# Ledger of designs, part 4: peptides against a protein of PDB entry 5HOI

Target 1, 351 residues: chain A of PDB entry 5HOI
Amino acid sequence: FRYMPFSPAGTPFGFTDRRYLTMNEVGYVSTVKNSEQYSITVSFFDVGRFREYHFEDLFGYDLCFLNEKGTLFGQSKTGQIQYRPHDSIHSNWTKIIPLQAGERITSVAATPVRVIVGTSLGYFRSFNQFGVPFAVEKTSPIVALTAQNYRVFSVHYSQFHGLSYSLSELGTSSKRYYKRECPLPMSLPNINSDMKKDANLDYYNFNPMGIKSLFFSSYGDPCIFGSDNTLLLLSKWRSPEESKWLPILDSNMEIWKMSGGKETTDIHVWPLALAYDTLNCILVKGKHIWPEFPLPLPSEMEIRMPVFVKSKLLEENKAILNKKNEIGADTEAEEGEEDKEIQIPVSMAAE

## One batch from the design tools (peptide; made by RFdiffusion4, then SolubleMPNN)

Design b1_p8_3_s1 (from b1_p8_3, 3 letters changed)
Fold by OpenDDE base, seed 4:
Structure b1_p8_3_s1 (fold): chain B 351 residues (1-351), chain A 8 residues (1-8)
Amino acid sequence: as target 1 above (351 residues)
Amino acid sequence: SSFKEALS
């Protein structure tokens, strides 16, 4: 296993010269290879509030986190980080994170008040928005970070223990844990032999954990979107005994419903953020599960707990069709493989 | 109602 640099909703280069370093509800950061350097663009969805900006990247930043106040960049191998405020009032700052031999920065996060750096050795480094260090903590190896205000959601990976998560608050004097290295009930990508031939191989080589994104909801709940395309929300995290992961959206089920019960292999949900009861996402059409260029407009998908199992609905509809065919068996109706529109139960549309 | 209660 190799720890890879992770950024929320980041995309691979694939066979292209460009990729998204990160994207969320604020905007999207792209990088383009230009000979030995990169050109980075920070773009925003609210073009009235923010101005797009560009710069030359001589370092090859492979980590990024975008917030409403600035963009944090990181270079996983060199340990260089740069914070760039969106405004011209605050100065950019650069810092080198000391890395041990073979250590990598695996994820970075930034809020208007905190900067967080996580590493493949499990060093958790915290800073203020000006790059003043608070603390260094040793944890299990960090694979992903997100942050909102003073809160940090971290995902950890151990070859022995699998995925775990922490939820912490970075106060002025101390770090508080709400959750500390608890099991994360997220499925890892099945790197079956068949994925080696798929266009998705590039994605899983880029992101072996299959974490498409992680964010805090508008209510401040940790969310994670894995390779199974299920949005998990950590409910009741303030109560250690009551805290649970809720599968609040099966996006594959939702795409299947939207398609009239047809199996679609060319539509993919790319998560951005959770605002109230809607997943802000990019609907990706094509072979790749990630958005290409240009970026499609964001879409909203209503969150719904998956109550229905696709397989049961398929079996029930097959049973209804077989009964109809047994009654109609005297007419040699050519069994055209009509993509039989599965009647989605009206209850699934009304909730 | 039930979904909001499940998220609360």
Scores: peptide ipSAE 0.008, ipTM 0.527, DockQ to the pose 0.035
Fold by OpenDDE base, seed 2:
Structure b1_p8_3_s1 (fold): chain B 351 residues (1-351), chain A 8 residues (1-8)
Amino acid sequence: as target 1 above (351 residues)
Amino acid sequence: SSFKEALS
């Protein structure tokens, strides 16, 4: 296993000279390789609120986190980080994170009030928005980070224990844990099943954990979207005894429903954020499970608990068809075998 | 209503 740099909704280069370093509800950060340097673009969905900007990257930033106030960049091998406010009022700052031999920055996160750096040796480093350090804590190896305000959602990996997560709050003087290295019930990518298509191999080489993204919902709940294309939400995290992961969206099931029950292998959900009851996402069409260039417009997908089993819906539709054929035996109307759309029961509009 | 209450 190799620890790879993770950024929320980051994409591989694949066979191209360009990739997304990160994307979320605020925007998307792209990098283009130009010989020994990179050109970085920070783009926004709200073009009225934000102005796109570019800069030359001489360091080869492979980590990124975008928020409403700025962009954090990191170089996994050198330990260099840079924070760039979106406004011109605040100055950019750079810092070198001290790394041990073989240590890598695996993830970075930034809020308007905190900067967080996680490493392959489990060093959790916290800073304010100006790069002033608060603390260094040693945890299990960090593979992913996200943050909202003072809260941090961290994913950890151990060869012995698999995936775990922590949820913490970074106060001015103290770190509070709501959850500390608890088991994360997310499936890892299955090399044998998921990698049967060469197009997926590049992605899992880039992101061995298969975590497409992690974020906080608009309500402040930790969310994670894995290789199984299921959105998990951590509910009741304030009550440790009641806290549970909810599979609030099976995006493969929703794509299947939207296709009228047809098997689609060329449409993929790429998660951006969870806003209220909708997953903000990119609908990716093509061979790759990640968005290419240009970026499609974001789409909204309503969150729904996966209560229906596809096989049962197919059986119910067959049973309805058979009953219609038994009743219709007296009228020889050759209504052709049109691909009868699977009637999705309307009752899944949870009032 | 109920789904928002189950997430709250």
Scores: peptide ipSAE 0.009, ipTM 0.536, DockQ to the pose 0.035
Fold by OpenDDE base, seed 3:
Structure b1_p8_3_s1 (fold): chain B 351 residues (1-351), chain A 8 residues (1-8)
Amino acid sequence: as target 1 above (351 residues)
Amino acid sequence: SSFKEALS
């Protein structure tokens, strides 16, 4: 296993010279290889509120986090981080994170009030928005970070314990844990099934944990979207005993329903954010599970807890078809293999 | 509606 730099909804280069460093509800950050340099563009969905900007990257930033006030960049190997406010009023700042031999920055996060750096050795470093350090804590190895205001959602990986998560609040004087290295019930990529598709191999080499994104909902609940394309939300996290992960959306099931029960292998959900009851996402059409260039417009997908098991619906539909065929076997009707639309019960059709 | 149009 190798710790790879993670950014929310970041994409691999693949066979191209360009990729998305990160994307969310605010916008998307792209990087283009130009010989030994990179050109970074910070683009926004609300073009009336924000102005796109670009700069030359001499460092090869491989970590990024975008928020409404600025963009945090990081270089996983060198430990360099840069914060770039979107406005011209606040200055850019750069800092070197001290790394041990073989240590990597694995994830970065930024809010208007905090900057967080996580490493492959489990160093959790917190700063204010001006790069003034607050603390260094040693945790289990950090593989992903997101933050909203003062709250941080961190994902940890241990070879012995698998995935865990923490939810913390970074006050001015202290860190409070709501959850500390609790088991994360997210499915890891299945090497044998998911990697057999050549198109996915590049992605899982880029992101071995299969975490497509993680974010806070508009209500401030931690969300994670894994390789199984299920959106998990941490419910009741303020009550440690009542806290649970809710599978609030099976995006494969929703695509399957919208496709009339046809298996579509060329449509993929790429998560951006959860706003109220809708997943903001990119619908990716094509061979790759990640968005290419140009970026499609965001789509909204209503969150629905999976009540139905696809396998049971397919078995029930097969049983209905077999019963129809047994009743129809006495009449020589050449009913051609018409693509019998799986009648999804009207109650399951998205309005 | 919007999602069906994005899938078509």
Scores: peptide ipSAE 0.013, ipTM 0.634, DockQ to the pose 0.686
Fold by OpenDDE base, seed 5:
Structure b1_p8_3_s1 (fold): chain B 351 residues (1-351), chain A 8 residues (1-8)
Amino acid sequence: as target 1 above (351 residues)
Amino acid sequence: SSFKEALS
């Protein structure tokens, strides 16, 4: 297995010279390859609050994390990290993370108060917002990080144990665990189903865990969005015995409902953030499951527990149609085209 | 509303 650099909602280059390094509710960071150099642009959704900026990247940053105060960049192979505040009041800082032979930075996260670096060997490095180190901890190999304030959500991967997660709080003097390397009940990409489209192979080569994004909700709950397009939320994480992952949104089911029960193979949800009861996301139209350029405007999708299974609704609708045909036996069976819009029950139709 | 417009 090869550990790849992960950033929240980052996209591959594919066949292009450009990609998104990261995106969330604050904005999106793009990079364009120009020969041996890169041009990075940091763009924002709130253009009244923030100013877009760009710079030349001579290092080839492949890790990024955006927050309301700045952008953290990282180079997975060299161990270089750079923090760039959005304001001109605070200075940029650069640091080299010491890496062992074959070690990679796999993920970085930044809040207004903490910087976190995770590696393929499971080194968890914590810093303040000025790059002053607090601690180095050895964990299982880190594949993804996100952070909100003092809290860190980390995803780990072991060849023997699969995916696990930790939830921790980085105080000034100590790290507190709410969860420590607990099993993460997220499905990994299935090579046989998900990779049948050549366009998806490039994505899973870029992101072999299929984690499209991870974030904290507006309520401070850890969220993860995998290759199955299901939003998982960690509920009751303060109570170790009661803590559970909730599948709060099946985005494929919601797209299917909104299409009137048509199979849409060209519409994809790209997650940004969870604000209250709505998933902020990009609706991607086309062959690729990731957004291309230009970036579409964000959309909101209401969270709903997937109580209904598509197959059951199709069976119920077929059973209703068959009963109608048994009662109406004397009217010529017009071979009504297979594209009959499935009447989604009004209670299931997104308003 | 916004989501239906983005699907249309």
Scores: peptide ipSAE 0.013, ipTM 0.649, DockQ to the pose 0.830

Design b1_p8_3_s2 (from b1_p8_3 with Y4S H8K)
Fold by OpenDDE base, seed 1:
Structure b1_p8_3_s2 (fold): chain B 351 residues (1-351), chain A 8 residues (1-8)
Amino acid sequence: as target 1 above (351 residues)
Amino acid sequence: SSFSEAIK
């Protein structure tokens, strides 16, 4: 296993000169390779609220986090970070994070009030929005970070213990834990199923954990979207004994329902954010499971608990078809049984 | 756009 730089909804280069460093509900950050340099563009979905901007990157930033007030960049190997406010009122700042031999920055996060840096050795570094340091903590190796206001959701990986998570609040005086290195019930990429498609090998080389994104919901609940395309939400996290992960959306099941029960291999959900009861996402059509250029418009998908089993629906629809064929035996319409859209019960579309 | 409109 190798620790790789992670950014929320970041994409690999693949065979192209360009990729998304990060994307969320605010916008998307792209980088284009120009010889030994990169051109970075920060784009926004609300073009009336924000102005797109670009700059030359001489450092090769491979980490990014976008929020409503600015963009944080990081270079995983050199330890360089840069914060760029979207407004011209506040100055850009740059810092070097001290790294040990072989240490990498694995993830960065930024809110209007905090900057967080996580490393492959489990150094958790916190700063204010001006880059003034608060603390350095030693944790298990960090593989992903997200933050909202003062809260941080961190994902950790150990070769012995697998995936864990922490939920913390970075106050002015101290760090409070709501959860500290608790087991994360997220499926890791399965080499036998997920890597059989050559197009997925490039993605899992870029992101070995298969975490497409992680974010806080509009209600401030930690969310994670893994390689299984299931959205997990951490409910009741304020009550340590009552806290549980809820599988609030199986996006593969929703695509299968919307395709009339046809197995689609060319449509993929790319998660951006959870607003109320709606997953904001990019629908990716094609060979790659990640969005290419140009970026499609965001789509909305209603969250639904995965109550239904595909096999039972297929058996029920076959039983309905067989009963119709037993009643309809006198009419010669050999309309091929294979192309009939699976009638998804209206109750499944309403629940 | 609704997800149902983007698959059509």
Scores: peptide ipSAE 0.017, ipTM 0.628, DockQ to the pose 0.690
Fold by OpenDDE base, seed 4:
Structure b1_p8_3_s2 (fold): chain B 351 residues (1-351), chain A 8 residues (1-8)
Amino acid sequence: as target 1 above (351 residues)
Amino acid sequence: SSFSEAIK
């Protein structure tokens, strides 16, 4: 196993000279290889509120986190981080994170009030928005970070314990844990199934954990979207005994429904954010499970608990079709069974 | 309310 730099909804280069460093509800950060340097562009979905900007990256930033106030960049190997406010009122700042031999920055997160750096050795470093350090904590190896306000959702990986998560609040005086290195019930990428396609191999080489994104919902609940394309939400996290992961969306099920019950291999959900009851996402069409260039417009997908089973819906629809055929619609042609759109219950249909 | 309160 190799710890790789992770950024929320970041994409690999693949066979191209360009990739997304990160994307979320605010916008998307792209990087383009230009000889020995990179050109970074910070783009926004709300073009009325924000102005796109670009800069030359001489460091090869491979970590990024975008928020409404600025962009945090990181270089996983050198330990360089840079925070760039979107406004010109606040100055950019750069810092070198001290790394041990073989240590990597694995993830970075930034809010308007906090900057967080996580490493492959499990160093959790916290700063204010001006790069003033608060603390260094030793945890299990960090593989992903996200943050909202003072809250941090961290994903940890141990070869012995698998995936765990922490939910913490970075106050002014101390870090509070709501959850500390609790088991994360997310499936890791299955090497045998998921990596059989070259397109998936490139992605899992880039992101071995298969975490497409993690974010806080609009309600401040931790969310994670894994390789299984299931959106997990951490429910009741304020109550340690009541806290549970809810599979609030099976995006493969939703794509299957949207396709009239046809198995599709060319449509993929790329998660951005959860706003109320809608997953903001990119619908990716093509061989790659990640968005390419240009970025499609975001789509909304209503969250639905995966209460229904595909097989049962297919059996019910076959039974309905057989009954219709018995009732003597003798005259309409034998259009092959494969092309009949399944009746999805109205409560399950995407509006 | 958190989303966790809306999902009963």
Scores: peptide ipSAE 0.007, ipTM 0.524, DockQ to the pose 0.034
Fold by OpenDDE base, seed 5:
Structure b1_p8_3_s2 (fold): chain B 351 residues (1-351), chain A 8 residues (1-8)
Amino acid sequence: as target 1 above (351 residues)
Amino acid sequence: SSFSEAIK
């Protein structure tokens, strides 16, 4: 297995010279390859609150994390990190993370108060927003990080144990664990099903865990969105015995409902954030499961527990159609039955 | 725009 650099909602280059390094509710960071150099642009959804900026990247940053106060960049191989505040009041800072032979930075996260670096050997490094180190901890190999305020959600991978997660709080003097390397019940990409589309092979080579994004909800609950397009939320994480992952949204099911029960293979949800009861996301139209250029406007999708099975809805609608046909037997069966939009019950339709 | 308008 090869550890790859992960950033929340980051996209591959594919056959292009450009990709998104990261995106979330604040904005999106793009990079364009020009020969041996890169041009990075930091763009925002709230153009009234923030100003877009760009710079030349001579290091080839392959890790990024965007927050409301700044952007953290990282280079997975060299160990270089850079923090760039969005305001001109605070200075940029650069640091080299010491890496062992073959070690990579696999993920970085930044909040207004903390910077976190995770590695392929499981080194967890914590800093303040000015790059002053707090601690170095050895964990299982880190594959993804996100953070909100003082809280860190980390995803770990072991060849023997699969995926695990930790939830921790980084105080000034100590790290508190709410969860420590607990099993993460997320499905890994299935090579045989998910990679049958050549367009998906490039994505899983870029992101072999299939984690499209991870974030904290507006309520401060850890969220993860995997290759199965299911949004998982960690419920009751303050109570160790009661804590569980909830599948709060099946985005494939929601797309299927919104299409009138038609199988759409060209619409994909790209997760940004969970705000209250809505998933902020990009609707991707096309062959690739990731957004291309230009970036579409964000869309909102209401969270709904996947209580309904697609097969049951199809059976119920067939049973309703058959009952209508038994009552209406004297009207000519027009051959156009295959294209009839499935009447989704109003309680299941997104308003 | 509603999510439904973005899919259509």
Scores: peptide ipSAE 0.019, ipTM 0.611, DockQ to the pose 0.780
Fold by OpenDDE base, seed 2:
Order: C-alpha cells, then structure tokens, then sequence
Structure b1_p8_3_s2 (fold): chain B 351 residues (1-351), chain A 8 residues (1-8)
C-alpha cells in the first residue's frame, strides 16, 4: 500500500496534462502540467460572488482544499503548503511542514479559521488561517481530511484495522473529540472487481482508498462518498452512543431508476457537497468515473435511503405486466415485448 | 427536474 495525496473530489491526470486538484460546492481547482511547472486555476460556480484567478505553480501542488475564503495548497513530498485568500486584502502565506524520512502529507483542509495538515505517519498539525501553529498530535495514519468551521473529519488507515475516522473540534486552546479513531464502515475498492476496466485502474492508483470525496453537510454532519458510490452520513455524532453511519444515497440505484431501470455503465456521480436533502454533484458521462474538461454544470440529486431492492422492483414490474395481460386477454394488441421500461413507482422517480 | 434532464 502507498499513501497517496488526497483532496476532496480530486481527479487523476490519466492520459492528460490536466486534472482537478479539488472541487466542492464553492468551485473547482484545476492544474495543467507545463513541462516542469504547473498552471493552477481556481474557478467558482458563483461567478457573481467570486472571481476566477490563475497562477504559476513551481512546486507541483498535489493537495488542495477550497473554501469560501481561500484555497489551501500542499506538496505531499516536500511538505510545502500555501494558503491563498480569494480576496486581495489578505496576503498569501507559505509554510514548510517538517516531514520525517518517507513521511508524506496525505491530506490538507482549510476553513476560514483553521488549517489542518495530515500525514502518512499520523501527524495531525493544526494552524489558524494565518498559518500560526496550534498543536501537533500523533494519530493513526491520516488518509483524508475535511473541515467545516472548527470541526475536522479525519479518515485514518491501518494495515491491521482498516479504515477509521475521527470527528474533532479545534477550539483556541483545546481539541475536543466527538469520535476518536472509530471504525469506518466503508468498503475499500476491490482490485479484482472494480479494476476490470483499465479506466478505473488509473483512478485507484491515484486514490487507493476510493474516497471520491468527504465533506460536512449544510447541517454540519460528516459525509463520505466511497468507491461503491454510496453517500454515508454520520448521524447523531453529538451522542457517541447513538452515532451511526446512514447510507443516505445509493447513487448507482438513483442512476438506474432515472434510466428507467436500464443498466448504465457510462453515467457516474461525482460528489461535490450535501446541501439540505440534495447531493450537489457532477454527472459524468463516459468511460472515466471522474469529470474531464470542461467541467459539466453541477446537478442536484435528492437523497434517498436505499430501502428498495432492484430485484424486488423487477419482480413487482413482472407481476404488474402479468396482471395487465390477464385483464387484457380480449384485446390482441401485440405490442412487442422488448423495450418494456421498468415502471419505477412515481414516489421513486426523481422529479 | 435538473438531474433527469442531465441524463437524457
């Protein structure tokens, strides 16, 4: 196993010179490789609120986190980080994170009030928005981070224990844990099943954990979207005894419903954020499970717990067809059997 | 609405 740099909804280069470093509800950060340097663009969905900006990257930033106030960049190998406010009022700042031999920055996160750096050796480093350090804590190896305000959702990986997560609050003087290295019930990518398509191999080489994104919902609940395309939400995290992961959306099931029950292998959900009851996402059409260039407009998908089994819907549809044929025995309308779209119950059709 | 239009 190799620890790879993770950024929320980041994409691989694949066979191209360009990729997304990160994307979320605020916007998307792209990088283009130009010989030995990179050209970074920070783009926004709300073009009325934010102005796109561009700069040359001489460091080869492979980590990124975008928020409403700025962009955090990181270089996984050198330990360099840079924070760039979106406004011109606040100055950019750079810092070198001290790394041990073989240590990598694996993830970075930034809020308007905190900067967080996680490493492959489990060093959790916290800073304010100006790069002033608060603390260094040693945890299990960090593979992903996200943050909202003072809260941090961290994903950890151990070869012995698999995936775990922590939920913490970074006060001015103290770190509070709501959850500390608890088991994360997310499936890892299965090399043998998921990598049968060469197009997926590049993605899992880039992101071995298959975590497409992690974020906080608009309600401040930790969310994670894995390789199974299921959105997990951590409910009741304020009550440690009641806290549970809820599969609030099976995006493969929703695509299947919207296709009239046809198997589609060329439509993919790429998660951005959870706003109220809707997953903000990019619908990716094509061979790659990640968005290419240009970025499609974001789409909204209503969250629905996967209560329905695909096989049961197919059986119910067959039973409805058989009943129609028993009632319709007197009218010889040979409407051809072939393209009978699955009648998805109206309550399951996404409006 | 927006999602069903994006799949077509």
Amino acid sequence: as target 1 above (351 residues)
Amino acid sequence: SSFSEAIK
Scores: peptide ipSAE 0.017, ipTM 0.617, DockQ to the pose 0.862

